# Ledger of designs, part 12: peptides against a protein of PDB entry 4QMF

Target 1, 175 residues: chain A of PDB entry 4QMF
Amino acid sequence: ESSFMTLFPKYRESYLKTIWNDVTRALDKHNIACVLDLVEGSMTVKTTRKTYDPAIILKARDLIKLLARSVPFPQAVKILQDDMACDVIKIGNFVTNKERFVKRRQRLVGPNGNTLKALELLTKCYILVQGNTVSAMGPFKGLKEVRRVVEDCMKNIHPIYHIKELMIKRELAKR

## One batch from the design tools (peptide; made by RFdiffusion4, then SolubleMPNN)

Design b1_p9_7_s1 (from b1_p9_7, 5 letters changed)
Fold by OpenDDE base, seed 2:
Structure b1_p9_7_s1 (fold): chain B 175 residues (1-175), chain A 9 residues (1-9)
Amino acid sequence: as target 1 above (175 residues)
Amino acid sequence: SEVLELLLP
């Protein structure tokens, strides 16, 4: 039987405690067992003898990974759907200077969150910028685009460049 | 489009 564990930061503990019954219920539908360990600060998912779909454990792994990175449960639980994929992009190591890091991370969000919203619409992804990671959920094609934009942003390529490119591609596809 | 509107000042 397969088991996966992820650690979560202390600041997520209260939220995870609040929603864990919902996590349990969602995974029970697939006969996946789960454990929240508040002492260790970990979440664990595991197959059971009743688990039918062998692939669902990987989605359960992704679920706890997303939850650990501050994705809200109502969004994160969508990962259990067959057509939904995710990516957790580490952005904290691209820049050593803290101020520069914050500035580049803020570019992903933009004024009033408009840059991020535009990227979400163009890629058909959910995107959450939090701390040292960017979490994304959506179709595989869209996720690849998101990762490119996010990493390039941390490398000092402004997201607006990619957004314009994606807009042009979208318009061309309508013809 | 909605995307265009988001990019306009």
Scores: peptide ipSAE 0.036, ipTM 0.734, DockQ to the pose 0.211
Fold by OpenDDE base, seed 3:
Structure b1_p9_7_s1 (fold): chain B 175 residues (1-175), chain A 9 residues (1-9)
Amino acid sequence: as target 1 above (175 residues)
Amino acid sequence: SEVLELLLP
């Protein structure tokens, strides 16, 4: 039997308590067991003797990973779908200066969230910028593009450059 | 179209 565990920060505890019955219900459909440990601050998923698809445990692992990184349950649970992939991009280690980090992270979002929304549309991904990570969900091609834009942004390459490039590529692909 | 609207000030 396979088991995966992830830790979550203290500020997520109240939310996770609130939605854990929904998590349990979603995983029960696949005969995956789950445990929320409030003392340790961890989530665990496990296969059971009734687990039909052995690969579903990997999606369950991704589910708790996404939840730990502040992705809301209604979005995170979509990871259990066959055609959905995810990525959690660590952005906190690209720069040491806190002010510089905050500025570059804000560039990903942009005014009124327009930069992020544009990137989501172009890559067909869901993207959440939170704390020291960026969580993304979508097709593999889109996820690869998201990671490139996010990491380059932390390296001081403005996202608007990539967005323009993606727009041009999309137009060229139509012809 | 929608993307362009987001990029315009």
Scores: peptide ipSAE 0.032, ipTM 0.722, DockQ to the pose 0.212
Fold by OpenDDE base, seed 5:
Structure b1_p9_7_s1 (fold): chain B 175 residues (1-175), chain A 9 residues (1-9)
Amino acid sequence: as target 1 above (175 residues)
Amino acid sequence: SEVLELLLP
């Protein structure tokens, strides 16, 4: 039997309690068991004797990881699909100055969220900037692009540079 | 394109 656990911050508790029945139902379809521990502040997924595909436990692991990082359930549950991958990018350790961190993180979002939306469209990924992490879901190639843009942004390379580059590549690919 | 519209005024 395989088991994975992830901790979640206290501010996620109320939401996770609200949607946990939905999590359970989604994982039951694959005969994966799950536990929400409110005392420890953890989520656990584990295979059962009825689990047919042992690889699905890895996707279940990713599901609880995404949920812990504020991805809403209707989006996070898509990780159980075969063609969907995810990445949780830690951004909190690139800059020690809090003000500089906030400014660089905000660059990822941009005015009215337009920078982030553009990046989502170009990479065909879902992207959520929250706290000290950026969560992304989509094709593997797109995820690699997202991670590069996100990390470079925290290293003071403005996302607009990469967005322009991706746009040019997209146009060239049409020819 | 939709992306271009997001980046241009």
Scores: peptide ipSAE 0.033, ipTM 0.722, DockQ to the pose 0.195
Fold by OpenDDE base, seed 1:
Structure b1_p9_7_s1 (fold): chain B 175 residues (1-175), chain A 9 residues (1-9)
Amino acid sequence: as target 1 above (175 residues)
Amino acid sequence: SEVLELLLP
């Protein structure tokens, strides 16, 4: 049987405790077992003898990965759908200076979150910037675009450049 | 477009 484990930061513990029954119920539909270990600070998913589709364990792996990175359950659980993919982009190691890191991360979000919202609309993805990671959910094409924009942002290429490019491409596709 | 409205003041 296959199993996957993900560690989560301490600040997520209270939330995960609150929604864990919902996680269990969602995974039970696929006969995937799950365990929340509050001592270690980990989530585990595993196939059972009753698991019919072996591929669903990979979706369950992605679910706990998303939950560990602060994605809310109502959004994260959508990963169990066949047409939904995700990506967790590590952004904390592009810049050693904390202040520079914060500035570049803020560029991704933009004033009132408008830059991020624009990126979400253009890529048809859900995007959450939290801590040292960016979590994204959506179609593979959109996810590829998100990763490019996010990583380039951390490399000091302003997101607005890519957003403009995506807008132009979108307009051309409509014609 | 909706996206343009988000980016422009």
Scores: peptide ipSAE 0.036, ipTM 0.735, DockQ to the pose 0.215

Design b1_p9_7_s2 (from b1_p9_7, 5 letters changed)
Fold by OpenDDE base, seed 2:
Structure b1_p9_7_s2 (fold): chain B 175 residues (1-175), chain A 9 residues (1-9)
Amino acid sequence: as target 1 above (175 residues)
Amino acid sequence: SPVLESLLP
């Protein structure tokens, strides 16, 4: 039997309580057991004797990881699909200055969210910028691109540079 | 996408 546990911040408790029945139902389809511990502030997923696909537990692990990082359930649950991967990128340790951190993080979103939207479209990923992490879901190639852009942004390389590069590559690929 | 089109040089 395999099990994974993820802690979640207190501010996620209310939401997790409201959607946990949906989490349970989604995981039950794969005979994965799950527990929400409100005292500890943790989510746990476990294989059972009825679990058929041993790999699904890793996806369940990713599911609770995504949920802990504020990804909404309707999006996070897509991780259970075989063709979907995810990444949680820690951005909080790149800059010590809080104002600089906030400024660089905001660059990922951009005016009216257009920078983020562009990046999502170009990488075919879902991207959520929240707190000290960026969560992404999509194809592996796209995820690599997202991580590069996100980390470079925190290193003071503006996302627009990468977006322009990706756009050029996309146009070239249409030929 | 309108967003991508707006970013074209």
Scores: peptide ipSAE 0.041, ipTM 0.745, DockQ to the pose 0.171
Fold by OpenDDE base, seed 5:
Structure b1_p9_7_s2 (fold): chain B 175 residues (1-175), chain A 9 residues (1-9)
Amino acid sequence: as target 1 above (175 residues)
Amino acid sequence: SPVLESLLP
């Protein structure tokens, strides 16, 4: 049997308490057990004797990882689908200066969130910028592009460069 | 998408 545990920040506690019955129900369909520990501030998922597909535990691991990083449940639960992958990109360690970090992180979002929306559309991914991480969900190819754009942004390469490149590639692929 | 169209050169 396999188990995975993820810690979550205190500010997520109230939300996680609210949706945990939904998490339990979603995982019960796969006979994966789960526990929310409010004292430790952790989520745990575990295979049971009734777990049919042993690989689903990895998706359950990803589910609690996404929830810990502020992805809402209706989106995060999609990770249990066979064709859905995810990535949690740590962005807090690229820049030591807090102000520079905030500015570069904001570039990912852009005015009115338009930069982020454009990137989501081009990569066919869901993307959430929160705190020191960027969470993404989608096809593997798209996730690779998201990670490149996100990391390059933290390295002071503006996302608009990659967005334009992706747009060109998309148009060429239609022909 | 209006967002993508606005980014076209």
Scores: peptide ipSAE 0.041, ipTM 0.744, DockQ to the pose 0.188
Fold by OpenDDE base, seed 3:
Structure b1_p9_7_s2 (fold): chain B 175 residues (1-175), chain A 9 residues (1-9)
Amino acid sequence: as target 1 above (175 residues)
Amino acid sequence: SPVLESLLP
């Protein structure tokens, strides 16, 4: 039997505790067992003898990974759908200077969240910038684009450059 | 940003 465990930060404990019954219900539909350990600060998913599709455990793994990185349950649970993929992009190690890190991370969001919204629309992805990670959900092609933009932003390439590029590519593809 | 807003549908 397959099992996966993910640690979560202390500040997520209260939220995870409140939604864990919903997590359990969602996974029960697939006969995947789950455990929330508040002492260790971990979430675990595992197959059971009744698990029909062995591949669903990988999606369950992704679910708890997304939840650990502050993705809300109503969005994270969509990962259980066959047509949905995800990526958790670590951004905390690109810049040593804290102020520079914060500035570059903020560029991903932009004024009133417009930069992030533009990226979401162009890539057809959900994107959440939180802490030292960026979580994304969507098609693989879109996820690849998101990762490029996010990592380049942390390397001091402005997201607006990529947004313009993506817009041009989109228009060219319509011809 | 006015520029970014203009890019949105």
Scores: peptide ipSAE 0.039, ipTM 0.722, DockQ to the pose 0.142
Fold by OpenDDE base, seed 4:
Structure b1_p9_7_s2 (fold): chain B 175 residues (1-175), chain A 9 residues (1-9)
Amino acid sequence: as target 1 above (175 residues)
Amino acid sequence: SPVLESLLP
């Protein structure tokens, strides 16, 4: 496909309007066209006749996906770099009880955000917990680790367990 | 990292 579309929630509309010129400018460098549809609540990216690298459209797809999930533009735009990957992890379906969901989601963040920060450092990823998704950006290895921790957290495995494991692995790798 | 060090046993 040469075109991708992503819906965004209403609460993102104001922000997306604010930064859309920046999105356009970033994608123009790659000759990727983009459209913000405020009526439908969608973002679209498209290849053009001048698109040099057809693979960049996949990164553009990821860009709008990240933006839809509340990742700020200065971070999300880094997805256009060759060495950067991303993942949007759906967490809303692991638990039926809303209160339990909120509690487990909060565990990912931890006191003062320290749990999340530790996970970011260990995986070398950017991680944003928002709503029913966790967005992550970084190397593929790190992203795999993030997904494991996030999903296990929703399955009632506390993130601290995995953080300790990752810390041990890190120390072993230094030798 | 201060955050990681705080988690060390």
Scores: peptide ipSAE 0.039, ipTM 0.737, DockQ to the pose 0.178

Design b1_p9_7_s3 (from b1_p9_7, 4 letters changed)
Fold by OpenDDE base, seed 5:
Structure b1_p9_7_s3 (fold): chain B 175 residues (1-175), chain A 9 residues (1-9)
Amino acid sequence: as target 1 above (175 residues)
Amino acid sequence: SEVLELLEP
């Protein structure tokens, strides 16, 4: 039997408590057991004797990872679908200066969130910028593009550069 | 396109 655990920050506790029954129900469909430990601040998923597909535990692992990083359950649960992948990109260690970090992180979002929305559309991914991480869900190709844009942004390459490139590529692909 | 609408007013 396989088991995976993920720690979550204290500010997520109230939300996780609220939706944990839904998490349990979703994982029960695959005979995956789960535990929310409020003392330790952890989520655990594990296979059972009735788990048919051993690979589903890896998706369950990803589910709790996403939930720990503020992805809402209705979106995070989509990771259990076969064609859905995810990535949690750590952005907090690229810049030591807090002000610089905040500025670069804000560039990912842009005015009224339009930069992020554009990136989501071009990569066909869901993207959430929260705290010291960026969570993304979608096809592997799109996820690779998202990670590049996100990391480059933290390295002071403005996302608009990549967005323009992606737009050009999209237009060329229509020909 | 929808993308252009987001980037251009």
Scores: peptide ipSAE 0.039, ipTM 0.764, DockQ to the pose 0.190
Fold by OpenDDE base, seed 1:
Structure b1_p9_7_s3 (fold): chain B 175 residues (1-175), chain A 9 residues (1-9)
Amino acid sequence: as target 1 above (175 residues)
Amino acid sequence: SEVLELLEP
């Protein structure tokens, strides 16, 4: 039997407490057990003797990973669907200067969040920029594109370049 | 397109 654990930051505790019954209910449908440890600040998922599909534990692992990175439960729980994948992109280690980090992270979001919204539409992904990570959910092709844009942004390649490229590619595909 | 409108309002 398999078990996975993820740590979550203290600021996430109150929310996780609030939705944990919903997490439990969602995982119970697949006979996956889960534990919220408020002392350690961890979430654990594990298979049981009643778990029929062993592959679902990997999706449960992804679920708690997403929840730890501030993805809301109604969105995160969609990871349990077969056609849904996710990626948690670490962005905090590309630059050491905090101000530079904040500026580059803000470029991903853009004015009124429009840059991020455009990227979501083009890649057909859900994208959440929070703290030192970017969480994304969607098709594998879209996730690959998101990771490229996000990492390049932290390497000082402005997202608008890639977004325009993706727009052109999409228009060409429609013709 | 919707994307264009977001980038160039």
Scores: peptide ipSAE 0.040, ipTM 0.765, DockQ to the pose 0.208
Fold by OpenDDE base, seed 2:
Structure b1_p9_7_s3 (fold): chain B 175 residues (1-175), chain A 9 residues (1-9)
Amino acid sequence: as target 1 above (175 residues)
Amino acid sequence: SEVLELLEP
């Protein structure tokens, strides 16, 4: 039997407690067991003797990973769908200067969140910028694009450059 | 497009 565990930051505890019954119900449909450990600050998912699909445990692993990184449950639970993939991109180590980090992270979001929304639309992904990570969910192709834009942004390549490229590609694909 | 509107409000 397979099991996976992820730690979560203290500030997520109250939320996770609130939604854990929903997590349990969602995973029960696949006969995956789960445990919320408030002392350790961890979530665990496990296969059971009744688990039919061996691959679902990996999706369960991704679920708790997403939840640990502040993705809301109604969105995170979509990872259990066959056609849904995810990525958690660590952005905290690209820049040593905190002010520069904050500035570049803000570029991903843009004024009124418009930059991020544009990127979501173009890649057909859900994207959440939170703390030192960017969480994304969507098709694999879109996720590749998101990671490129996010990492390049932290390397001081403005997201607007990539957005323009993606827009052009989209228009060409409609022909 | 919606994307264009976001970039050029």
Scores: peptide ipSAE 0.040, ipTM 0.768, DockQ to the pose 0.203
Fold by OpenDDE base, seed 3:
Structure b1_p9_7_s3 (fold): chain B 175 residues (1-175), chain A 9 residues (1-9)
Amino acid sequence: as target 1 above (175 residues)
Amino acid sequence: SEVLELLEP
């Protein structure tokens, strides 16, 4: 049997309690067991004797990882689909200055969230900027592009540069 | 076109 555990921050406890029955139901369809430990602040997923697809446990692992990083359940649960991948990008260690960190993180979002929305459209990914991480879900190619843009942004390369590049590439691909 | 619209200030 295989099992995976992830810790979650205290501020997620209330939400996770609220949706845990839904998590259980979703994983039950695949005969994956799950446990929410409120004392430790952890989520655990594990295979059972009835688990048919051994690969589904890895997706279950990703599910709890996404939930721990504030991805809403209706979006996170899509990770259980075969064609969906995810990435959790740590952004908190690129800059030591808090003000600079906040400024660069805000660049990812942009005015009214338009920068982030543009990036989502171009990469065909879902993207959530929260705290010290950026969570993304989508095709592998798109995820690779998202990680590049996110990390470069934290290295002081404006996302608009990459967005323009992606737009050009998209137009060229149509020709 | 949609992406371009989002990039406009």
Scores: peptide ipSAE 0.032, ipTM 0.737, DockQ to the pose 0.237

Design b1_p9_7_s4 (from b1_p9_7, 5 letters changed)
Fold by OpenDDE base, seed 2:
Structure b1_p9_7_s4 (fold): chain B 175 residues (1-175), chain A 9 residues (1-9)
Amino acid sequence: as target 1 above (175 residues)
Amino acid sequence: SEVLESLLP
């Protein structure tokens, strides 16, 4: 039997309590057990004797990881689909200056969220910029592109450069 | 998409 646990920040507690019955129901379909520990501040997923698909526990692990990083349940639960992958990109350690960090993180979002939306469309990914992480869900190819853009942004390469590149590639593919 | 069209050079 396999078990995975993730910690979540205190500010996520109220939300997780609210949606935990939905988490349980979603995982029950795959005979995966789950526990929300409010004292420790943790989520746990476990295989059971009835778990048939051995790979689903890894998706369950990813589910609680995404939930811990503020991804809403209706989006996070899509990770249980076979064709869906995810990535949690740590961005908090690329720069030491707080103002510089905030500025570069904001570049990922852009005016009215347009930069982020463009990146989502071009990579066919869901992307959430929250705190010290960027969470992404989508096809593996798209996730690789997202990670590149996100990390480069924190290294002071503006996302618009990559977005333009992706747009050009998309136009070329239409031929 | 509307967002992508707005970014067209």
Scores: peptide ipSAE 0.038, ipTM 0.736, DockQ to the pose 0.173
Fold by OpenDDE base, seed 1:
Structure b1_p9_7_s4 (fold): chain B 175 residues (1-175), chain A 9 residues (1-9)
Amino acid sequence: as target 1 above (175 residues)
Amino acid sequence: SEVLESLLP
């Protein structure tokens, strides 16, 4: 039997309470048990004696990790699909100055979210910038690209450079 | 997409 626990911030409590029945139903299909602890502020997933696929617990772990980082349930639940991977990129430790952090994080999003939208399209990933993390879901290749762009951005390499490079690569692949 | 096209050189 395997179990995983993830803490979530207080501001997520109301939402998690609202969707927890849906989480339970999704995991029940795989005979994975789950618990929402509102006192501790934690989510737990665990295998049961009826769990047939031992690998699904790792996806359940990823599910609660994504939910804790503000990914909405309809998107997060897609992690249970075999062809879907995810990454949670910690961005809060690249710079000590809060204003510099906010500035660089905003560069990832860009005007009207256009930079982020471009990155999502080019990598075929879902990307959510929230708080001190960037959550991404998609193909492994795309996730690798997202992590590079995100980390480089926090290291003061503007995302537009990578976006242009990805666009060129995309055009070359179509020829 | 329109977003990508707007970023093309």
Scores: peptide ipSAE 0.039, ipTM 0.739, DockQ to the pose 0.182
Fold by OpenDDE base, seed 3:
Structure b1_p9_7_s4 (fold): chain B 175 residues (1-175), chain A 9 residues (1-9)
Amino acid sequence: as target 1 above (175 residues)
Amino acid sequence: SEVLESLLP
């Protein structure tokens, strides 16, 4: 039997408690067991004797990973679909200066969230910027592009540069 | 979309 565990921040506890029955129901469809440990602050998923698809445990692992990083359940649960992949990009270690970190992280979002929305549309991904991570869900090609833009942003390459590039590539592909 | 259109020259 296979199992995976993920720790979650204390500030997520209340939310996770409220949606855990939904998590359980979603995983029960695949005969994956799950446990929410409020003392340790952890989520665990594990296969059972009735688990049919051995690969689903990896998606369950990704589910709890996404939930730990503040992705809402209605979005995170989509990871259980075969055509959906995800990535959790750690951004907290690129810059030591807190002010610079906040500034660069904000560039990913942009005014009124327009930068982030543009990136989501161009990559066909869901993207959530929260704390020291960026969570993304979508096709592998799109995820690769998201990671590049996110990491480059933290390295002081403005997202608008990549967005313009992606827009040009999109237009060229239509020809 | 509206967002992409706003970014077009």
Scores: peptide ipSAE 0.039, ipTM 0.739, DockQ to the pose 0.170
Fold by OpenDDE base, seed 4:
Structure b1_p9_7_s4 (fold): chain B 175 residues (1-175), chain A 9 residues (1-9)
Amino acid sequence: as target 1 above (175 residues)
Amino acid sequence: SEVLESLLP
């Protein structure tokens, strides 16, 4: 038996309660059991004797991790697909100054969210900036690029420089 | 993409 547990912040409780039946249904297709503990503030996933693919538990682990970091269920559940990977990038520990942190985090989003949209398109990833983490879903190559851009942003390298680099690489790849 | 086009130099 394999089991994984993830804690979630209090502000996610109401949402998780709302969608938990959908989580259960999605995991039932793979014979993965799940538990939402509102007292502890945790989500747990477990293999069962009927689990066919033992590797699916790792995807279930990732599912609850994404949900804990505010990724909506319709997006997070895509992690159960074989070709989908994810990353949760901790950004809260790069800068000690709160104002500097907020400013750099905002750079990831940019005016009207255009910086983030550009990064999503170029990496073929879904990206959500929330709190002290950035959640991303997509191909491994794209995820690697996202992590680099996100971490560098928190290190005061503006995302636009990486976006320009990715755009150039994209154009070169078309030829 | 419109977003990408807007970022082109």
Scores: peptide ipSAE 0.039, ipTM 0.739, DockQ to the pose 0.182

